Peptides against a protein of PDB entry 8YVU. Designs and how they scored, part 148

Target 1, 39 residues: chain A of PDB entry 8YVU
Amino acid sequence: PQLCYILDAILFLYGIVLTLLYCRLKIQVRKAAITSYEK
Target 2, 160 residues: chain B of PDB entry 8YVU
Amino acid sequence: TWLTVLKKEQEFLGVTQILTAMICLCFGTVVCSVLDISHIEGDIFSSFKAGYPFWGAIFFSISGMLSIISERRNATYLVRGSLGANTASSIAGGTGITILIINLKKSLAYIHIHSCQKFFETKCFMASFSTEIVVMMLFLTILGLGSAVSLTICGAGEEL

## One batch from the design tools (peptide; made by RFdiffusion4, then SolubleMPNN)

Design b2_p22_5_s3 (from b2_p22_5, 14 letters changed)
Fold by OpenDDE base, seed 2:
Structure b2_p22_5_s3 (fold): chain B 39 residues (1-39), chain C 160 residues (1-160), chain D 39 residues (1-39), chain A 22 residues (1-22)
Amino acid sequence: as target 1 above (39 residues)
Amino acid sequence: as target 2 above (160 residues)
Amino acid sequence: as target 1 above (39 residues)
Amino acid sequence: SELDELGLLVLLFLLLVLSSLF
């Protein structure tokens, strides 16, 4: 049971990091699309 | 559209299948190295006794490798071979899921019969550990089956 | 302990889905960058 | 390749999950 809680914490942290990276990447895609529309 | 997406991700699915196979093999080797399953009372490790981590890993690894090779070489004979291997791996995955579910039921029954209130008691700890490992293997097997089925559908679409 | 295992499964599934979405988005960013370079 | 990077990311995630299980 203690190992399960440690795993939950690690997976939760990983999920947060991935979400942040995904958001950053999504913003980059949107910026690239806007730049392409303005050419 | 779905077939096109699966075709583009065929190599990724093959790699995922190989990784799943390797993880299952690692779990099998670790459990066999740490625990003598033959001396453990009950059917808590029935999936390991059946050798599923080993033969299942072999089938999934072969299927994944054939899928990757088929995609890279783009030869018609390899496509057929990959389709056959993925179909066999899908059947093996389904059988593995069945074995793991049976093992999980036996492990849970063992915990219930012995009224495992103390987690650190040796018998209860082993039963709980078995349950955790079986659940993880079940999840990995489901992922492997999903990849194998996806590759099978992709291969069947290419033959039509 | 049972809730912990359920949470592990959900977080694991979430991690896989996010990884797939991140990869798709990364491919889109690269395609957009290539298109911008060709212009 | 992009696919290799994706595979590496998935592998790292799986290794992190496995490390948490043991």
Scores: peptide ipSAE 0.514, ipTM 0.805, DockQ to the pose 0.298; fails the geometry check
Fold by OpenDDE base, seed 5:
Structure b2_p22_5_s3 (fold): chain B 39 residues (1-39), chain C 160 residues (1-160), chain D 39 residues (1-39), chain A 22 residues (1-22)
Amino acid sequence: as target 1 above (39 residues)
Amino acid sequence: as target 2 above (160 residues)
Amino acid sequence: as target 1 above (39 residues)
Amino acid sequence: SELDELGLLVLLFLLLVLSSLF
């Protein structure tokens, strides 16, 4: 039971970090698409 | 560099702070509606008895709103107001984390003392429920504190 | 306790989905970078 | 905006986490 709550905390933190990284990567893809459209 | 990135994310951080505040308020309201906290023996719901979900939610909501307004209007007085509100919210978040950790320790201690093997026992169920709610509130408070600190750093950078 | 296991399952599924989306986005960024290098 | 979409994604994640607890 205690391991379950610890796992929830780790998975929650992982989800937050992945969300932030995904957003950063999505912004990079959009910037690259805009740069390709202007050429 | 990092300040420029944080400045671009100010609105996002403000929205996150408001959302965290609303979720905390919702949890507080649900717990108060379902459970008669005043009649619960012990300190299992000490954070709720202290009213943290309510006053904490108010502080985070005000801080988030001020941050969004400050970013949109870009006025010097609003920047100072947002900085003050975010600082207050950061302090409130830190206090909230402390209260929640104390509550979590008490709840865990209660579970260990009573050897709660039977989930259907009322006292053990309440202690387990309290632990789950406190953990969720702790995560939300950490997120709120992170957003408030980030907004404070952004506001301080605008004042320099 | 039962809620903890359900939460673990949902967070785990969310983490897998985000990881897959992140990998797809990372591949797109790499493809965009290669295309920009060849021009 | 990209920031709004990011906020929505975080909100959805938080709602999913909350819905799993309740």
Scores: peptide ipSAE 0.522, ipTM 0.812, DockQ to the pose 0.282; fails the geometry check
Fold by OpenDDE base, seed 4:
Structure b2_p22_5_s3 (fold): chain B 39 residues (1-39), chain C 160 residues (1-160), chain D 39 residues (1-39), chain A 22 residues (1-22)
Amino acid sequence: as target 1 above (39 residues)
Amino acid sequence: as target 2 above (160 residues)
Amino acid sequence: as target 1 above (39 residues)
Amino acid sequence: SELDELGLLVLLFLLLVLSSLF
């Protein structure tokens, strides 16, 4: 049970990190698309 | 098309299969090293008794390797070989999922029957551990099956 | 304990989905970069 | 390659999950 909670904490942290990376990548895609549209 | 996207990600899918296989092997090795599965009561490790982490991992590893090689060399014989290996891996993955589901049901039933409120007891701990491992193996098997099926579809598309 | 396992499953699934989405976004960034380079 | 980085991310995720199980 305690290991399960630890796993949840790690997975939750991992999910947050992935979400942040995804958001950064999404912003980069949008910036690249805007730059491509201006050319 | 979806086929084109999958073809471009074939190497990634192959690597995913290899990683899944390696993780399955690691789980199998750790469980077999720590526990004498053959003597565990309650069939809570039935998937391990069936040797799924080992033979399944082999199939996924071979499938992944062949997929990567096929993508890199783009030879007809490699494409056909990869298709065959991925098909075999898909079948193995499906069988593995079935075995893992059965194991999971047995583990959950064991926990329920023994009223495992105190997880510090050896039997309850083992059942809980088995459940956790089986769930993880199930997720890995689903991931491997998804990659194998994707690679199979890509290979089939190349043959058409 | 049951909720912990359910949470683990959800977080694991979330991680897989995020990984797939991240791959798609990364491919889009590459395509956008190639298109921008050709212009 | 980006594909390799993604593979590494998946591997890290799997390793984290494995580490939490033991």
Scores: peptide ipSAE 0.537, ipTM 0.822, DockQ to the pose 0.339; fails the geometry check
Fold by OpenDDE base, seed 3:
Structure b2_p22_5_s3 (fold): chain B 39 residues (1-39), chain C 160 residues (1-160), chain D 39 residues (1-39), chain A 22 residues (1-22)
Amino acid sequence: as target 1 above (39 residues)
Amino acid sequence: as target 2 above (160 residues)
Amino acid sequence: as target 1 above (39 residues)
Amino acid sequence: SELDELGLLVLLFLLLVLSSLF
């Protein structure tokens, strides 16, 4: 049972980090698309 | 630099802080409406009895709003105000985490003492429910504190 | 305790989905960067 | 905006976590 709660915390943190990285990557894709369009 | 990244994400951090505050208020309201905390034996809901979901949410909401306004208007007085509000919110968040940790320890101790094997027993159910809510509130408070601290660092960097 | 295991399952599934989306987005960023370099 | 999408994704994640706890 204690291991389950620890796992929840780790998975939650992982989800937050992945969400942040995903957003940053999405911004990069948009910037790259705009730069490609201007060329 | 880290300061440049924080400055670009300042609006997002402010929105996150407001959202965290709203979620905390919602949880507080739901718990208070469903459960009569005053009649619950022990200190299972000590954080709610202290009113943390309410005052903590107010601090986070004000801090987040000021941060967003400061970023949009770029006025010197707003920057200082946002810095002060974020500092206050950071202190409030730290206090909230402490209260929640104490509540969590009491809830876990209660479950252990009563050897709660049956989930449907009223006392065990309440203790388990409290533990789950407190854990959620703890995560939200950590997120709010992280946002407030980040905004404080960003604001301090602008004043230097 | 049963809720903890259910939460673990949901968070795990969410983590997998986010990882897949992140990988797809990362590939898109790389493709966009290559296209911009060739112009 | 990208910021709005990030916020939405975080909100969805939080809702999923909350739904799992209840």
Scores: peptide ipSAE 0.522, ipTM 0.811, DockQ to the pose 0.300; fails the geometry check

Design b2_p22_5_s4 (from b2_p22_5, 16 letters changed)
Fold by OpenDDE base, seed 4:
Structure b2_p22_5_s4 (fold): chain B 39 residues (1-39), chain C 160 residues (1-160), chain D 39 residues (1-39), chain A 22 residues (1-22)
Amino acid sequence: as target 1 above (39 residues)
Amino acid sequence: as target 2 above (160 residues)
Amino acid sequence: as target 1 above (39 residues)
Amino acid sequence: DELDRLGEYVLLWLQKVLDSFF
């Protein structure tokens, strides 16, 4: 049970980090798309 | 094409494989250092008894390193070596998954037999701990296998 | 305790899905960058 | 950008480690 909670914490942190990275990447894609459209 | 994508991500896959291997080694080392697996009743840690965290991690590390080196140096001999290592790592990963599944089944069976409602009992705690570690190792092994297979496909594509 | 394992499974699945999405998004960013460079 | 930089640093670090072994 305690290890399960530790695992949950790790997975949760991993999920948050991935979400942030995904969001940043999505913003980059949007910026790239906008730049491509303006060119 | 998928091959082009995999080639571009080859270094990333190699790094992922190495990281997975290192994590597996860490878990294996921690479990082996904390617990005398040989004296634990039942086959709760059968995967550890088989030494999977060790040899599996070695295979994954080697394959990942070779893949990264192969990509960087772009030498034909390294490509072949990487392909061989990744193939070996894929086989190792598959074997590891099998071992881990067997271990998981045994651990779950142990928990069920002992009706482990009270996690504070040493046996139940060990079984639960084993289950958790095995699940983590299984996940890592799947990730490693995916990376190894991807790298193998990339290497095979480069040879064609 | 059982909820912890369920949470682990959910977080694990979420991590896998996010990883796949991240990979797809990364590919899209690369494609967008290539397209922008060729223009 | 910082996370990307961090990722690059990690990759560079891994590269350095790999280069040290070979």
Scores: peptide ipSAE 0.390, ipTM 0.782, DockQ to the pose 0.061
Fold by OpenDDE base, seed 2:
Structure b2_p22_5_s4 (fold): chain B 39 residues (1-39), chain C 160 residues (1-160), chain D 39 residues (1-39), chain A 22 residues (1-22)
Amino acid sequence: as target 1 above (39 residues)
Amino acid sequence: as target 2 above (160 residues)
Amino acid sequence: as target 1 above (39 residues)
Amino acid sequence: DELDRLGEYVLLWLQKVLDSFF
């Protein structure tokens, strides 16, 4: 039972980190798209 | 194409495979150090008794390392070696999943038969712990198999 | 205990989906970068 | 933002380690 909660915490943290990285990458894509459109 | 995507992510997949292997090895060594699996009654730790965390980790590590080296050096002999290693790792992953599923079924059956409502009992605690470790190992094995299969497909596409 | 395992499964699935989305987004960034370099 | 920067540094560090081994 305790290991399950530890695993949940690790997976939750991993999910948050991936979400943040995804958001950063999405912002980069948007910036690149805007720059390409202005050219 | 899917092949071009896999080729670009080959290094990432290799790293994922190595990390998965290392985590599996760490879990295997920790469980073997903390629990005397040889003296535990029943088939709760069947996957560990079979040595899967060790040989599986070795196969995945070798496959991942070869995949990364093959991608970086782009030599024909390394590509073939990586393809062979990834194929072997895919087979090992499939076998590992089968062993882990069998172990999981046995552990769950044990918990059900002994009506493990009291988790502080040594037998119920060990069965629950085994179930949790097997689930973690199963997830890691699925990730490793996915990476190995992806690398195999990528390598096969490069040889064609 | 059962809820913990269900949560693990959901978080694991979420991690896989995010990884796939991250890969797709990374490819889009690379395509955008190549297109901007060729202009 | 600091956590994101840390994540990027960790990824760059991992990449350097991988480049050193292979």
Scores: peptide ipSAE 0.364, ipTM 0.781, DockQ to the pose 0.066
Fold by OpenDDE base, seed 5:
Structure b2_p22_5_s4 (fold): chain B 39 residues (1-39), chain C 160 residues (1-160), chain D 39 residues (1-39), chain A 22 residues (1-22)
Amino acid sequence: as target 1 above (39 residues)
Amino acid sequence: as target 2 above (160 residues)
Amino acid sequence: as target 1 above (39 residues)
Amino acid sequence: DELDRLGEYVLLWLQKVLDSFF
C-alpha cells in the first residue's frame, strides 16, 4: 500500500520532467524549422 | 521569451484547467453519491464539507473557458476578463491546496491514531479512501493552479 | 488502495507514451540537425 | 501532428459544451 503511493509520486515526477523535456524538444524543433526556412 | 512560449500554449493550458475541473467535479459527485459526508464523524472529508470540489471546479472551468475564448476572439475585453478569471482561479487554487493539505494531515493523523491495520473496518476504510481522494485532488489542484498562473502571466503580458 | 493502483496505471501509460513521443521528437531533431549541417 | 489534432478535437468539444451552456 505505501509502495503504491511512492510509485505514484515517482511516476508523477517523471511525467512532469518528461513534459518539460518534451516542451524543450518541441521548441528546439520549431527553432530548427524556422532557421531552415530562413536559409 | 518564456512569455511567447506561454502564449503559444495558452489553449493547451486552458484545456488542462478545464479537464482538471471536470475531474474534480466527477470525484466530488461520486463521493457525494456514495457517501453521506454530513453523517461521517470527524474531519476526514473536510475538503468535501467545504465544497471545494464544486466551487474549485467552477472557478477552474470558468477560467479555462475564458482563456480559450479570449485567445480565439482576440478581443481586448475578453483578455481582461480572462486575466481576472485566471487570477481568481489562481487564488482559489491556492486556497484549495491549503484546505486539501489540512484535510490530508487530519486523515493521516486519524489513521495513525487508530492503527488502521484492518482495511475492512468502516472507519479505517473511509479514512484511507478520503486520503486517496484528497491526494488525487491535491495533484489535480496543483496542475490547475499551474495552468491558471501561467494563463495569468500570459494575460498580464498582453496588457503591458 | 485500488484507486492508487489505477492512478499508477494511468501515470505509467502516460509516461510510456511521452517517452515514445520524446524519442521520436529527438530523432527528428537529430535528422534536422544533420540535414542542416549538410547544407 | 496527431497530438495537435487531438487537441483540436478537444477544443472543438469544449466549444460545443460552451455553446450549450450559453
Scores: peptide ipSAE 0.394, ipTM 0.771, DockQ to the pose 0.058
Fold by OpenDDE base, seed 1:
Structure b2_p22_5_s4 (fold): chain B 39 residues (1-39), chain C 160 residues (1-160), chain D 39 residues (1-39), chain A 22 residues (1-22)
Amino acid sequence: as target 1 above (39 residues)
Amino acid sequence: as target 2 above (160 residues)
Amino acid sequence: as target 1 above (39 residues)
Amino acid sequence: DELDRLGEYVLLWLQKVLDSFF
């Protein structure tokens, strides 16, 4: 049971980090697309 | 088009918010239906007694719905409404997190005081169950807050 | 304890989905960068 | 693509629900 809660915490943190990274990557893709359109 | 991709992301965030709200409502309803919280001694279910699963879910649902509608109709007035709703949902989410943390502390303290070595005892089982539910609700609330904040930032960016 | 395992499953699934989306997005960024370089 | 399609179905379902209320 304790291991389960630890796993939950790790997975939760991982999910948050991935969400942030995904958002950052999406913003980068958007910027790249805008730059490509202006060229 | 990239604008279409961004629009899809906003919709995704809105859907995530609505789903989070629905899950919170479901958990709240199940807990209220299975457990008579009013007869449970202690503050183990303080977040439920405060009605957080209900009002929080309502705020998140409204925010998510407005976000989706705003994105689909692409009207300026809807964007403002969505921004307002998402801001309100973000505040509600923050408040909910605070309430859930307090509830979690009380539940953990209860477990510690009663030295719940025997999980089969009704009181210890209920306290453990409450702790598990509160943790789940906390995770869902954080996810909802994340979506609401993200939508707020996106909406603010569109108004600039 | 059972609820903990359910949460683990949900978080795990969420993590996998986000990872896949992140990978796809990263590939798209790379493709966009290559296309921008060829222009 | 299937996940995107699933997401679209969920969105369409949500829109149907919203349209039923408004």
Scores: peptide ipSAE 0.407, ipTM 0.796, DockQ to the pose 0.056; fails the geometry check

Design b2_p22_8_s1 (from b2_p22_8, 14 letters changed)
Fold by OpenDDE base, seed 5:
Structure b2_p22_8_s1 (fold): chain B 39 residues (1-39), chain C 160 residues (1-160), chain D 39 residues (1-39), chain A 22 residues (1-22)
Amino acid sequence: as target 1 above (39 residues)
Amino acid sequence: as target 2 above (160 residues)
Amino acid sequence: as target 1 above (39 residues)
Amino acid sequence: ILKELDELLELALKWLDLVLNL
């Protein structure tokens, strides 16, 4: 049971990091799309 | 810019693979240190008896390290080496998943047969502990395989 | 304890989905940058 | 082993932070 909680913590951290990366990437895509539209 | 982004992804995947390998190795070492697997009846620890945490960790570590080194040096020979290592690690990961699934089936069958309602019984505790470790190893192996396959695809794309 | 395993499964699935989405988004960013470089 | 794992984890976190900041 304790191992399960450790795994949960690791997966949770991984999920948070991926979410942050995804958000940053999404912002970059939006900026790129705006720049391409202005050209 | 794109090459830099690809490089960052490859490095990240390589680091993830190394981390997965190290976690697998640590779990294997802890289990081997606390439990004498040879004296455990049944195939509850079949994956450990097969030495998967050790050889799997080695393959993933080598693959991850080669991927990182290949990306840093940007040499053609290193790219080929990384591709080969990633392919080997992908095969190893697939084999590991198969072994772990078999181990999980045996562990679940053991729990079912013994109707383990009492967690503190030695046999039930060992079966539950084995199941938990095997599940963790399975997740880590799947993550490692995913990273290795991704790196393989990226490396193959660079050679084309 | 059962809830922990369920949470692990959900977090694992979430991690896989986010990884796939991140990869797709990155490919899109790459295509957009290649197109912007060719212009 | 735990110390080495911690060092590797720290290294991985540093790389992740670097990737996040890029």
Scores: peptide ipSAE 0.466, ipTM 0.806, DockQ to the pose 0.054; fails the geometry check
Fold by OpenDDE base, seed 2:
Structure b2_p22_8_s1 (fold): chain B 39 residues (1-39), chain C 160 residues (1-160), chain D 39 residues (1-39), chain A 22 residues (1-22)
Amino acid sequence: as target 1 above (39 residues)
Amino acid sequence: as target 2 above (160 residues)
Amino acid sequence: as target 1 above (39 residues)
Amino acid sequence: ILKELDELLELALKWLDLVLNL
């Protein structure tokens, strides 16, 4: 049971980090697409 | 296209907020139906005694609904109303997180004091169950707060 | 303990989905960068 | 309210399909 809670915490942290990275990457893709369209 | 994508993101965040609120309400209702919190000794269910799952869910639901309606109707008055509701929901979420953290600390302290290695004891089982529910509610509240804050920032950016 | 395992399963699934989406998005950023460099 | 909820659900499903198809 203790291992389960530790795993939950790690997975939660991982989920938050991945969400932030995904948002940043999505913004980068959009910026790249806009720059490519302006050229 | 960028504005359309942002609008879709705002609507999605609003839906996420409503969903989070509904899940919190469901958990609160289930806990209240299964357990008589008023008869449970200690502050293990302090967040439930305070009615957080209920009022928190209502605030998040209202905020999410207002955000979605504001985005769909594209009316200036609704945008301001949604911004206000998201701000209020963010404050409520912060308060809820604080209450849940306090409840979690009390639950963990109870488990530590009673050396609850065996979950077969009713008190230890209830404390562990409370801790699990509080952790779930905490995560949901953090997600709801994140969505509300994101919507608030987006709304503030549209007003500037 | 059962709730912990359910949460682990949900978080694990969420992590996998986000990882796949992140990888796909990263590939898109790389392709966009290559296309912008060739222009 | 039910119609709005259905529209929201459809929007969520369309969003999910978009995310899965990207």
Scores: peptide ipSAE 0.407, ipTM 0.785, DockQ to the pose 0.053
Fold by OpenDDE base, seed 4:
Structure b2_p22_8_s1 (fold): chain B 39 residues (1-39), chain C 160 residues (1-160), chain D 39 residues (1-39), chain A 22 residues (1-22)
Amino acid sequence: as target 1 above (39 residues)
Amino acid sequence: as target 2 above (160 residues)
Amino acid sequence: as target 1 above (39 residues)
Amino acid sequence: ILKELDELLELALKWLDLVLNL
């Protein structure tokens, strides 16, 4: 049971990090698309 | 600028892979230090008996490091090297997952044989603990494999 | 305890999905960058 | 290799801090 909670914490942190990276990457894609449209 | 960002992201994935490998190694070391696996009844810790946490973590770490180094040098020949290293890491991860699944099956079989209704029975506790550790190791290995595959796809995308 | 394992499974699936989406998004960003460079 | 790994780790931590602070 304690190990399960530790795993939850690790997976939760990983999920948050990936979500932030995904959001950042999505913003970059949008910026690149806007720049491509302006050219 | 974009290449720099992509490089940083790939380096981050490589670092994540190394960290995952190190966590797996730490768990393996902790289990080996706390439990005398050789004296444990049954094949509950077959993955540990095989030394997977140790060699698997080493292989993952080496592959992650090679992937990072290959990406840092930005040479065309190194892209192939990175792809090779990431492929090797993916194979290592797949092998690790296979070993862990086998261990998990053995642990589950042990739990079924002993009809573990009471968590406080020593044998049932050990089997449950083994199952939990194996599941954690499996998740970490899958995370490592995911990072390696991601790096492989990114490297392959650069070659195309 | 059962809720913990369910949470682990959900977080694990979320991690895999996010990793795949991140890869797809990264490929899209690369394609957008190449297209922007060719213009 | 270890120095490069440490630099990468520091960079990853800086990125994490940056992302967490955004």
Scores: peptide ipSAE 0.469, ipTM 0.813, DockQ to the pose 0.066; fails the geometry check
Fold by OpenDDE base, seed 1:
Order: structure tokens, then sequence, then C-alpha cells
Structure b2_p22_8_s1 (fold): chain B 39 residues (1-39), chain C 160 residues (1-160), chain D 39 residues (1-39), chain A 22 residues (1-22)
């Protein structure tokens, strides 16, 4: 049971980090799309 | 700029792979230190008896280290080496997952056979603990495999 | 304890899905960057 | 192993700082 909670914490942290990275990448894609539309 | 971002992502994946490998080694060492697997009845620790935490962690560690080194030095020969190591780590991870699944099935079967309603019985506790450890190792192995595959794809993309 | 394992499974699945989505997004960004360079 | 672990930890921290500052 305790090990399960530790794993949950690690997976939760990993999920948060990936979500932040995904959001940043999505913002970058949007910026690139806007820049390509103005040319 | 994009190449630098990709490089950072590969480095992150490599670090994740190394970290996963280290965690697997730590768990393997802890289990071996706390439990004498040789004296445990049944095949509930078959993955540990096979030495999977050790060799699997070594493969993932080497793959991750080579990936990081390859990214830092930007040398073509290191990229190929990293690709080879990641491929080997991916195969090792797949094999490890198979072994862990078999171990998990055996552990679950053991729990079922002994009708482990009383968690505090020593045999049932050990089987439950084994199941928990095997599940954790399975998750770590899948994470390592995911990292290794991702690095392999990235490395293959750099060679093309 | 059972809820913890369920949470682990959900977080694990979430991590896999996010990783795949991140990879796809990254490939899309790469394709967009290549197209902008040829221009 | 400890030195490598420390380097990995430093790398992870630097990455985290970079992510947080981006």
Amino acid sequence: as target 1 above (39 residues)
Amino acid sequence: as target 2 above (160 residues)
Amino acid sequence: as target 1 above (39 residues)
Amino acid sequence: ILKELDELLELALKWLDLVLNL
C-alpha cells in the first residue's frame, strides 16, 4: 500500500511535467503557425 | 533552435531512462537485502531470481548514458552507438515486461490458491508484497521501454 | 489500496497517451519547420 | 555511481529550472 502511494506520487509528478511540456510545445506550434501565416 | 529542443528532449529521455534504471536497481537491491528470495517458497519472485532488475537496469542505464553522451558530443558515431544501445534496451525491456507479467500471474495465482483473506498471514503478506513490487517493476520497465523506444526513434530520425 | 492501484493504472495510461501526443506534436513541429525553411 | 547520480540530479534540476523559467 505505501509503495503504491509512492508510485502514484512519481506518476503524478511525471504527468504534471509532461502536461507542462505539452502545453509549451502546443504554444510553440501556435506561434510557428502564426508566423507562417504572416509571410 | 528545433534541433536544440530535440536534443534537450532526448537528454531528458535519457535521464529518465537512467533514473528508471537506478530505481529498478535500488528496488532490486532492497528486495534482495530484505528478503532471501532463495528461501521464499514458490515463484513469486521469479523476475528477481532471473536477475531482471540487475541486467535490465544495466541495459537501461547504458542506453541512457550513451544517449546523453551522444547528444552532448553531437558525434555521428555516438548517435549510432546510442541507437544500438537503445534498441538493445528496448528488446531487454520487452523481455523484462514478459518476465514480470509471468511473475505477476504466478503471484496472483498464489494469492488465489491460499485464499488470502487474512492479510497478516506471513505467506499472504509476502505474496501481496511481491505483487506490489512486481507491479512497480513492471511500470518502471514500461517507462524505461518507452524512453528507450523514444530515443531509438529520435536517433533513427537523426540518421535519416 | 485498491484505489491506489486504479490511480496508478490511470496515471500510467495518461503518461503513455501524453508521451504519444507529445511525440506526434513534435513531429508536426518538425514538419512545419522544414516547410518554412524551404520557403 | 554517486557522482553520476549527482550529475543526473544536477541535470534534472537544471532542466526543471529551465522549464520553470520558460
Scores: peptide ipSAE 0.449, ipTM 0.807, DockQ to the pose 0.055; fails the geometry check

